# Peptides against a protein of PDB entry 5NXQ, part 25

Target 1, 114 residues: chain A of PDB entry 5NXQ
Amino acid sequence: EIQIPVSMAAEEEYLRSKVLSELLTDTLENDGEMYGNENEVLAALNGAYDKALLRLFASACSDQNVEKALSLAHELKQDRALTAAVKISERAELPSLVKKINNIREARYEQQLK

## One batch from the design tools (peptide)

Design b1_p22_2_s3 (made by RFdiffusion4, then SolubleMPNN; from b1_p22_2, 12 letters changed)
Fold by OpenDDE base, seed 3:
Structure b1_p22_2_s3 (fold): chain B 114 residues (1-114), chain A 22 residues (1-22)
Amino acid sequence: as target 1 above (114 residues)
Amino acid sequence: SSAAKRKEFLEKSEEIIDETFA
């Protein structure tokens, strides 16, 4: 069995999850429902999507590529994923990135309150 | 080594990810 590099595997999973998430979203917007469990399916896809992104995020952090890491963080959908990104950034000893991700999180909180 | 540190970092990151979505 061929071992796929972590980064490559993560990118593949990200692309797969992103495409499926977009297709599902488009279907729901067009048809309104899907299989009677569309919310559960969407949540699962979003989870896989964010997991893949976080692996890419960690890779970017390991490369000390703060700008790439930040751009990836902006693509995260779930708050729990942002929290994970903060934890990863802390382990990477990137305090500026920590602050910027927390700003993203705070901005989303504010938007939800409006 | 730098490679070892990076490997360890990625492993710890994976643990964080797994815990987040457990």
Scores: peptide ipSAE 0.706, ipTM 0.955, DockQ to the pose 0.783
Fold by OpenDDE base, seed 4:
Structure b1_p22_2_s3 (fold): chain B 114 residues (1-114), chain A 22 residues (1-22)
Amino acid sequence: as target 1 above (114 residues)
Amino acid sequence: SSAAKRKEFLEKSEEIIDETFA
């Protein structure tokens, strides 16, 4: 089996999951078709998407590239993924990044209340 | 070494990711 570098694998999975998630969403919005498993598929895709992003995020943290890490965090969809990003940032000893990610979470909470 | 530290960090990060989506 061919071994793929972690960063490359993460990027590939990110792009794949992003595209598929968007396509599925568009299909549901435009066609109104329901096959019974769309929500499950979407959830799985979103999970894979965020997992891939988090791996990229971890890589950015390892490079001490806070700006890149933060930009990736903004692309995360699920709150649990943001929580993971915070944990990873803490392990990376990047307190400024921790604060910024928590701000993202708080902002999303406020938006949900509107 | 720096490489070893990065490797360890990435491994720990993977654990966090796996736990998050378990």
Scores: peptide ipSAE 0.706, ipTM 0.956, DockQ to the pose 0.788
Fold by OpenDDE base, seed 5:
Formats: sequence, structure tokens, C-alpha cells
Structure b1_p22_2_s3 (fold): chain B 114 residues (1-114), chain A 22 residues (1-22)
Amino acid sequence: as target 1 above (114 residues)
Amino acid sequence: SSAAKRKEFLEKSEEIIDETFA
């Protein structure tokens, strides 16, 4: 029996989810349709992607690696994931990181309004 | 201990993640 380190396992999941999400996204952008449930599949993949990232994010926070944590936060796709990152940052007692992530959210809100 | 605190933090983080995507 082989036990994989938590960080390594998280990275594996991130890579897998990222690849699948990108492939599906590309297909939808090019063809506009897949199997009729493409939106559900995309949502699931995006969810898995952000989950994996958040686990990496939490790991970075636990290491007090604010720079790495912030970089990971920028890679998050969903607003709910950013909200989760804020909550995690608060638990990590990293107020500067909280502010920076909220700035990311604000910037994305402004983009959506355009 | 520091290790115990990190473990607890990661567990709480996982709960936040699970709740977010429930």
C-alpha cells in the first residue's frame, strides 16, 4: 500500500480536472454542443477544478505562503470558490490575503457588468 | 503543536470547501 502526500494528491487532482475542463471548454467553444448535457458536465468539471485549487490554496495558507496562495486564488474560476478562499484566509488569520482576494472578486464583478 | 494546528486548519478548510460545493 502506497500513501501519496496530501499536496501531491491535490496536485494530481488539479491537473486532471484542469485538463478535462479545458478540453470540454474548447469543444463547446468550437462546436457549441456535445451530448446534450455538456453544461452539466462543464459545471461538474469546473467544480472539481476549483475544489482541487482550493485544497492547494489551503495548503499554501497552512505554510504561510501568502504569495503562492494569492497566485492560486487568481486561478479560481467561480465566484463561490473565491468566497471559499476568503473564508479559508480568514481562518488562517491572513487579513492581507483576504483583502487581495476580495479585490479579485471586485474586479471580476466589474468585468461582468461591462 | 504546530503540526496539530496545521492539521486542524486543513480539516476546517476542507469543511469550507465541501460546504461551498454541496
Scores: peptide ipSAE 0.704, ipTM 0.956, DockQ to the pose 0.773
Fold by OpenDDE base, seed 2:
Structure b1_p22_2_s3 (fold): chain B 114 residues (1-114), chain A 22 residues (1-22)
Amino acid sequence: as target 1 above (114 residues)
Amino acid sequence: SSAAKRKEFLEKSEEIIDETFA
């Protein structure tokens, strides 16, 4: 079996998951036809997407690339993923990043209240 | 070593990720 570098694999998974998630989302929004499994499929894709992003996020943190890490955090879709990003940032001893990610979470919470 | 610390960090991060999506 061909060994693929972790970072490359993560990037590929991210891109694939992103595309599929977007396509499915568009389909659901445009066709108006909801099948029983569509929501589950979307959730799975979103999960895979965020999971892949978090791996990239961790990599960025390990490189002390706060700006890249923050950019990736903004791309995260699920709140649980942001929570994970905070935990990872804490372990990376990047308190400024922790604060910024928490700000993202708070902003999204406010949006949900509307 | 720095490399070892990085490896450990990434491993711990993976654990966090796995726990999140378990």
Scores: peptide ipSAE 0.704, ipTM 0.956, DockQ to the pose 0.784

Design b1_p22_2_s4 (made by RFdiffusion4, then SolubleMPNN; from b1_p22_2, 11 letters changed)
Fold by OpenDDE base, seed 4:
Structure b1_p22_2_s4 (fold): chain B 114 residues (1-114), chain A 22 residues (1-22)
Amino acid sequence: as target 1 above (114 residues)
Amino acid sequence: SEQQKRQEFLEESQEIIDETFS
């Protein structure tokens, strides 16, 4: 069995999920047609996307690369993924990163209220 | 060791990720 390093696998999955998510989004926007499974497929793709990002995020935290970790956090789409990033940052003992990610969450909440 | 702690951190992080998307 072929074993792939975790970091490489995460990057590949991120790229794949990103491309597919973008393609699906563009298709829905251009065609304007919604069928029964489009939302489910989109949710699954977004989940895979954020999941891959979080693996990269954890790796960055392990390297104490706060700048890279923060940049990855900004790319997260779902609030639950940001929550996971906060938890990971806490375990990494990076309080400044925790605060910055919480700021991202707060900003998104404010945008939803407008 | 530091390497062991790093590995444990990554494993714990993976658990957080898995729980998030379970």
Scores: peptide ipSAE 0.715, ipTM 0.957, DockQ to the pose 0.815
Fold by OpenDDE base, seed 3:
Structure b1_p22_2_s4 (fold): chain B 114 residues (1-114), chain A 22 residues (1-22)
Amino acid sequence: as target 1 above (114 residues)
Amino acid sequence: SEQQKRQEFLEESQEIIDETFS
């Protein structure tokens, strides 16, 4: 049985989730109706989106491609996803990446206080 | 082997991801 590589699967899921999330967001902004489950749908989509990104992130870490990993981390939406990225970076023994991702988290926290 | 280590890393990463969104 053919197993799709993690990177390819993640890319497909990422693109699908990203497109759907963007379309849904645009629809809600313009029309504003999703039969009372808007938040649930958005949460599910954001979760799928970040999960896909994290798989790509892990792949980048496995390649020791810190720049690519960092760029992917910037695309993560949820704080819990950034936390996961930190954990993955630690397992990859990439302390510089850990610091940079923590900086992203701190910056987002500061922005939330404004 | 390096391939084995890489696979183990990816598996551990997947576990972290799954736990994060459980």
Scores: peptide ipSAE 0.714, ipTM 0.957, DockQ to the pose 0.823
Fold by OpenDDE base, seed 2:
Structure b1_p22_2_s4 (fold): chain B 114 residues (1-114), chain A 22 residues (1-22)
Amino acid sequence: as target 1 above (114 residues)
Amino acid sequence: SEQQKRQEFLEESQEIIDETFS
């Protein structure tokens, strides 16, 4: 039995979820086709995508690689995922990263209101 | 050890992730 390293598994899930979520989103936005469970599938894929990113984010934090962690945080789609990233950053004792991620969240709030 | 601390951090992070998407 072959065991896949956690980091490798996270990367694979990230790529897979990213591609699939983008394809579904494009279909909805460009073709206007709605399927019965399409929104549910998209939500699930977005969740999987952010989960995978957060695992990579945690790994970056563990390496004290703030720049990589921040880059990954920018790729997060859901606000709840950003909140999780803040929590992880706090536990990693990276206050500068906490501030930067909160700035990302605030910026997205402002954009959403417009 | 530092290695143990790192592993514990990753485990705690996974818990945060799981709770977020529960």
Scores: peptide ipSAE 0.714, ipTM 0.957, DockQ to the pose 0.882
Fold by OpenDDE base, seed 5:
Structure b1_p22_2_s4 (fold): chain B 114 residues (1-114), chain A 22 residues (1-22)
Amino acid sequence: as target 1 above (114 residues)
Amino acid sequence: SEQQKRQEFLEESQEIIDETFS
């Protein structure tokens, strides 16, 4: 059995999750209902989306590609995913990245208060 | 080795991810 590089596997999952999430969103916007479980399905897809991004994020950190990691962090949707990114950054010993991701989280908190 | 360290890091990261979305 062949081993697929982390970046390739993560990219595939990210693209799949992103497409499915977008399709669901489009359906809700255009057709209205998803048999009463729209929110649950959307949450699950968003989770899969962020999980895939975090795998890419970890890969970027392992490559010491801070700029790519930060860019990926900006694409994360859920606060819990940002928290995970912080933890991963800490283990990667990238304090600058930790600070920048915390800034993202704080900015989003401020937006939610408006 | 550096390769081993990177692999261990990725595994630890995966654990963080799994815990986050458990």
Scores: peptide ipSAE 0.711, ipTM 0.957, DockQ to the pose 0.848

## One batch from the design tools (peptide)

Design b1_p23_1 (made by RFdiffusion4)
Fold by OpenDDE base, seed 1:
Structure b1_p23_1 (fold): chain B 114 residues (1-114), chain A 23 residues (1-23)
Amino acid sequence: as target 1 above (114 residues)
Amino acid sequence: AEEEEKEEFLEEAEEIIEEYAEE
């Protein structure tokens, strides 16, 4: 059995999750409701999607690639995933990244109020 | 040493990610 590097495995999972998420979104937009568990499916897909992104995020942090890490953080969908990204950034001793991710969170909070 | 530190970091990050996934 061949062991795949963490970064490669994470990217593969991210791409898979992204495609599935987009497919579901397109289906809902173009074909209407799926007459079932579309919300549950979306939640599950978003969870897997963010999980995969977080692994890529961690990899970027380990490389001290703050710009890449920040770009990945912008792609995170759930607030709890952003929280995880903050924790990872703290462990990586990247305070500037912590602040920038918190700014993303704050911006999303403000948008929800509008 | 640096590679080892990176591995340890990634392991810690994975723990954070798993905690996220359990919620």
Scores: peptide ipSAE 0.643, ipTM 0.936, DockQ to the pose 0.796
Fold by OpenDDE base, seed 2:
Structure b1_p23_1 (fold): chain B 114 residues (1-114), chain A 23 residues (1-23)
Amino acid sequence: as target 1 above (114 residues)
Amino acid sequence: AEEEEKEEFLEEAEEIIEEYAEE
């Protein structure tokens, strides 16, 4: 049995979840036709996607790679995932990253108000 | 020592991620 590094496994899961999430999103935008559980499937895919991203985010934080961590945070879809990223950043003692992630959250709130 | 600290951090991060996944 071949042992796959944790980082590679996380990347694989991220890519798989990303592809499926994008495919579903495109389908809903262009066709809007599924089996009647579109929202449930989308939520499940988004959850798995963000979970995979958060693991990559944690890895970047452990490497003190703030730029990579911030880039990954921008890819998070759900606000609750951004909240998790803030918590992880606090544990990593990266206050500048905390501020930048909170700015992402605020920007998304403003966009929703438009 | 640094490797141990990283492992402890990643364990704590995983706890946060699991809490997120349960919501």
Scores: peptide ipSAE 0.643, ipTM 0.936, DockQ to the pose 0.803
Fold by OpenDDE base, seed 3:
Structure b1_p23_1 (fold): chain B 114 residues (1-114), chain A 23 residues (1-23)
Amino acid sequence: as target 1 above (114 residues)
Amino acid sequence: AEEEEKEEFLEEAEEIIEEYAEE
């Protein structure tokens, strides 16, 4: 098997998950319900998507690239993924990033309260 | 040393990610 660098593997998985998630979402929006496990499939795809993003996020943190890390955090879909990003940021000793990600979470909470 | 530290960090991050994936 061909050895793929970790960063490339993470990027590949992210792109794959992103495309599949978007395609499925678009299909549901345009063609209607699948009348089965569409929600479960979407959740699984979103999970994989966020998982891949978190790996990219961790890589950015390791490079002390706060700007890139924050941009990636904005792309995270699930709150629990943002929580993971906060934990990773804490381990990276990037308190400014922690604060900014928490701001993202708070903003989403406020939107849900409307 | 820097590469080793980064590797250790990424391993720790992976543990966090795996925990996320299990929930």
Scores: peptide ipSAE 0.643, ipTM 0.936, DockQ to the pose 0.801
Fold by OpenDDE base, seed 4:
Structure b1_p23_1 (fold): chain B 114 residues (1-114), chain A 23 residues (1-23)
Amino acid sequence: as target 1 above (114 residues)
Amino acid sequence: AEEEEKEEFLEEAEEIIEEYAEE
């Protein structure tokens, strides 16, 4: 089997998960249902999506590309994924990124309150 | 040395990601 670079594999998985997530969302919006287990499928897809993003995020952190890392963090869907991103940022010794990601989390909390 | 440090970081990051995936 051919070994694929980590970054390339992450990009592939991200794109796949993103497409499937968007497709499912669109289907639910237009048809109301798909297989009867849409919520479970969506949750699984979101998990895979964020997982793939986190790998890209880690790669960006390793390059000390804070702007790219932050952009990727904005694309994360789940709060727990943002938490993981914070942990990764801390390990990368990027305190500015930690603060920015926490700001994203706070902003989402405030939005949910409205 | 820099490449080695990056590899170690990515391994640690992967552990965090796997922990996330388990939840």
Scores: peptide ipSAE 0.643, ipTM 0.936, DockQ to the pose 0.804

Design b1_p23_1_s1 (made by RFdiffusion4, then SolubleMPNN; from b1_p23_1, 8 letters changed)
Fold by OpenDDE base, seed 5:
Structure b1_p23_1_s1 (fold): chain B 114 residues (1-114), chain A 23 residues (1-23)
Amino acid sequence: as target 1 above (114 residues)
Amino acid sequence: DEEKRKEELLKEMEEIIEEYEKE
């Protein structure tokens, strides 16, 4: 049995989920309605995408690589994923990262108001 | 050792990710 490092597996899943999410987005933009559960599919894909990113994020936090962790957090799509990232940062005892992620959340809230 | 501590930390983080998935 071949053992794959968690980080590598997460990267692979991230890339896969990212591609699928982009493909779905392109389909909606270029081909119109999918005549199905496109919103549900998109949500599921985004969930998988963010889950993969969170594993990468966790790895970065475990390495105390705050800058890498922050860059990954910016790639998260869902607010609930950012919330998870905050919790992960807290477990990693990285309060500065917690604050920075909360700033990302606040910025997104402001964008939604515009 | 340090590696063990990191693995334990990652385990805790995985639990957070699992909770995220359930939400």
Scores: peptide ipSAE 0.567, ipTM 0.922, DockQ to the pose 0.845
Fold by OpenDDE base, seed 3:
Structure b1_p23_1_s1 (fold): chain B 114 residues (1-114), chain A 23 residues (1-23)
Amino acid sequence: as target 1 above (114 residues)
Amino acid sequence: DEEKRKEELLKEMEEIIEEYEKE
């Protein structure tokens, strides 16, 4: 039996979740109509999307690849996911990455105020 | 063993992700 690397499996799930999330978002933006449960579906898809990203993020952190980890963090949608990324970064003992992710969170807060 | 240490680290990170999922 072939062992699939964790990062590879995570990438597959990420790509799937990303496509579905984008498709749903585009549908809402272009058509403005869905089946009546669009908010619940979006929440579920976003959750799965961020979860997949977090696994990729964890892998990057384990490789001490701060640049890749940061790039992945920018792709996270939910603030709670960024919080998880901070915790992962702390566990990986990457304080510089922790600071950079917190900067992402702060920037998003500022955008919400506009 | 570096590989074992990395595996343990990833396991700890997975626990963080599991907690995220529960929130």
Scores: peptide ipSAE 0.567, ipTM 0.921, DockQ to the pose 0.784
Fold by OpenDDE base, seed 1:
Order: sequence, then structure tokens, then C-alpha cells
Structure b1_p23_1_s1 (fold): chain B 114 residues (1-114), chain A 23 residues (1-23)
Amino acid sequence: as target 1 above (114 residues)
Amino acid sequence: DEEKRKEELLKEMEEIIEEYEKE
């Protein structure tokens, strides 16, 4: 049986989730309606989106590609996903990346306070 | 050997991702 590499599978899932998320966002912005289930749909899509990104992130960490990992972390939407990224970075023994991701988290918190 | 170690690391990271999914 042909096994798809983790990175390739993650990329496919990421692209799919990203497209769906963008389509939903565009619909909400243009029409303003999704028949009352907008938040639930968005939450589900965001979850899948971040999960796919985390797999790409993990792959980058395993390659010790800190810059790529950081770039991916910036694309994460949910705070809990950033927390997962920190845990992954710690497991990969990349303390510099841990610090940078925590900075992303702090920056987002500050933005919410404004 | 290095590839095997990388695979084990990715497995551990997948466990973290699975925990994320459960939240």
C-alpha cells in the first residue's frame, strides 16, 4: 500500500481547509448570512485548518527548520493551536522557537486588549 | 538511524496534535 508522506498529506489537508475557510469568510462578508450556523462552521473549519498547519509545523521542527516553523506558526488562527505549537517546539528542543511563538501569543493578546 | 529517530519524534508530535484535537 502506498503511504503518503506526512508532510504531503498535511499540505493537502491544509489547502483544503484553507479554501473552505476562505470561501465561508467571503460568503459571510458578502452576504452576511449562513443561516445561523456561521460560528459553528467557522469553528470546525478553523480547527481542521490549524490541525493541518500543526502537522506541517511538526515536520518543519523535525527538520530543525526554525524559520519555516515560525512562518507556519504565524498562520495559526487559534490560541490553543499556538499552545500546541509551543509544546511541539519544546519536544523538538527548539527553545528559540518557543520564545518566538510565545511572542506571537502575547502580541495577539495585546491586540485584543486594544 | 537518523530517519528512525525522526519518525519517533514525529510520532510524539502527532500525540500532541491529537491532544489539541480533543480540546
Scores: peptide ipSAE 0.566, ipTM 0.922, DockQ to the pose 0.834
Fold by OpenDDE base, seed 4:
Structure b1_p23_1_s1 (fold): chain B 114 residues (1-114), chain A 23 residues (1-23)
Amino acid sequence: as target 1 above (114 residues)
Amino acid sequence: DEEKRKEELLKEMEEIIEEYEKE
């Protein structure tokens, strides 16, 4: 078995998940119902999408590339994924990144409250 | 070495990601 570097594998999964999510969105916008399970499919795709991003995020953290990590965090869709990113940042001992990610979360909370 | 340290760190981070996946 060929071992693929973690970052490359994560990038592949990210791109795949992103494309599928966009495809699903387009389909819903144009065709409406997708066999009655479109929301479940979307949730699954979003989960996979964020999971892939988290692996990229972890890689960036391991390189102590805070700016890259932060950029990736902005691409995360789910709050629970941001929570995971905070935990990863803590493990990487990057307190500045922790603060920045928490700011992202707070901003999204405010948007949801509006 | 640095590579091994990074690998171990990534393993720890993967555990966090696995916990995320279980939610």
Scores: peptide ipSAE 0.567, ipTM 0.922, DockQ to the pose 0.832

Design b1_p23_1_s2 (made by RFdiffusion4, then SolubleMPNN; from b1_p23_1, 6 letters changed)
Fold by OpenDDE base, seed 3:
Structure b1_p23_1_s2 (fold): chain B 114 residues (1-114), chain A 23 residues (1-23)
Amino acid sequence: as target 1 above (114 residues)
Amino acid sequence: SEEEKKEELLREMEEIIEEYAAE
């Protein structure tokens, strides 16, 4: 079997999950309800998407690349994924990144309070 | 070594990710 570098594998999974999530979302928005398990499918895809992103995020943190890590954090969809990102940042001893990610979370909360 | 430390850090981060994925 072909050996794929870890970083490439993570990127591939991220891109795949991103594309599938976006396609399904667009389909639901443009074509209406699928009358099946579309919500479960979306949840699963979003979960996989965030999981893949978190691996990229972890890699960026290990490189002490705060800017890249923050950019990736902005792409996370689920709040619980942001929480995971905070935990990862704490382990990486990047307090500035922790603060910035918490700001993202707070901003999203404020948007929901409208 | 520095590489081993980085690898261990990544493993610990992966554990956090797996905890997330399990929820």
Scores: peptide ipSAE 0.630, ipTM 0.935, DockQ to the pose 0.851
Fold by OpenDDE base, seed 5:
Structure b1_p23_1_s2 (fold): chain B 114 residues (1-114), chain A 23 residues (1-23)
Amino acid sequence: as target 1 above (114 residues)
Amino acid sequence: SEEEKKEELLREMEEIIEEYAAE
């Protein structure tokens, strides 16, 4: 059995979850039919998606690659995932990244208030 | 070593991720 490095495994999981999330979203938006568990399914997929992203994010932070980490943070969907990203950034001792992620959160908060 | 420190850091980060996933 081929052993995949953690980072590569994270990439694979991210891509898989991203594709599934996008396909599901597109299907739900275009098929004209609603199911009772659609939101739950989407939430679950988003959770897995963000989890995979967070692992990539952690890897970027460990490499002190702030720009890559920030790019990944922008791809996070859930606020709770951004919170996790902040915690990870703090552990990595990257205060500039913490601030930038908080800016993302603030921007999304403002959008929700409209 | 630096590699060991990095490994420890990644472990701590994984704990944060698992905490997120558990919510």
Scores: peptide ipSAE 0.629, ipTM 0.936, DockQ to the pose 0.797
Fold by OpenDDE base, seed 4:
Structure b1_p23_1_s2 (fold): chain B 114 residues (1-114), chain A 23 residues (1-23)
Amino acid sequence: as target 1 above (114 residues)
Amino acid sequence: SEEEKKEELLREMEEIIEEYAAE
């Protein structure tokens, strides 16, 4: 058995989850196919997607790469994932990143109100 | 060492991620 570095494994999972999530979304939007469990599948895929992103995010934070970390945070889909990103940023002692991620959350809240 | 600190940091971050995944 070949061991894969954690970062590479995270990237692979991210890409896989991203592709599957997008394919499902496209199918629902463009083909109109409903299977009765599409929402559950989408939620599961989003969870896996964000989990993979958070690992990449953590890696970026550990490297003190704030710009990369912020870019990854923008790709997070769920608010609870952004919350996790804030916690990770706090552990990494990156207060500027914490503020920026909170701004992302606030922006999304405002969009939901409109 | 710096490497040890980084490993510990990553471990703490993984715990946060696992908590997220468990919800």
Scores: peptide ipSAE 0.628, ipTM 0.936, DockQ to the pose 0.800
Fold by OpenDDE base, seed 1:
Structure b1_p23_1_s2 (fold): chain B 114 residues (1-114), chain A 23 residues (1-23)
Amino acid sequence: as target 1 above (114 residues)
Amino acid sequence: SEEEKKEELLREMEEIIEEYAAE
């Protein structure tokens, strides 16, 4: 059995999850209401999507690639995933990144209030 | 080594990710 590097495996999972999430979203937007457990499926897909992104994010942080890490953080969908990204950034001792991610969170909070 | 330290860091980050995934 072959071993796949962590970053490569994460990228593969991210791409798969992203495609599935987009397909579901497009179906809902273009074909209207789906029948079944659409919300549950979407939640599961979003969870897997963010999990994969967080692995890429962690890799970027370990490389001290703040710009790449920040770009990945912007792609995170769930607030709890952003929270995880903050924790990862703190462990990587990247306080500037912590602040920038918190700014993303605050911006999303304000947007929800509108 | 520095590589070993990086691997340890990644393991710690993975633990954070698994905690997220468990919620």
Scores: peptide ipSAE 0.627, ipTM 0.936, DockQ to the pose 0.848

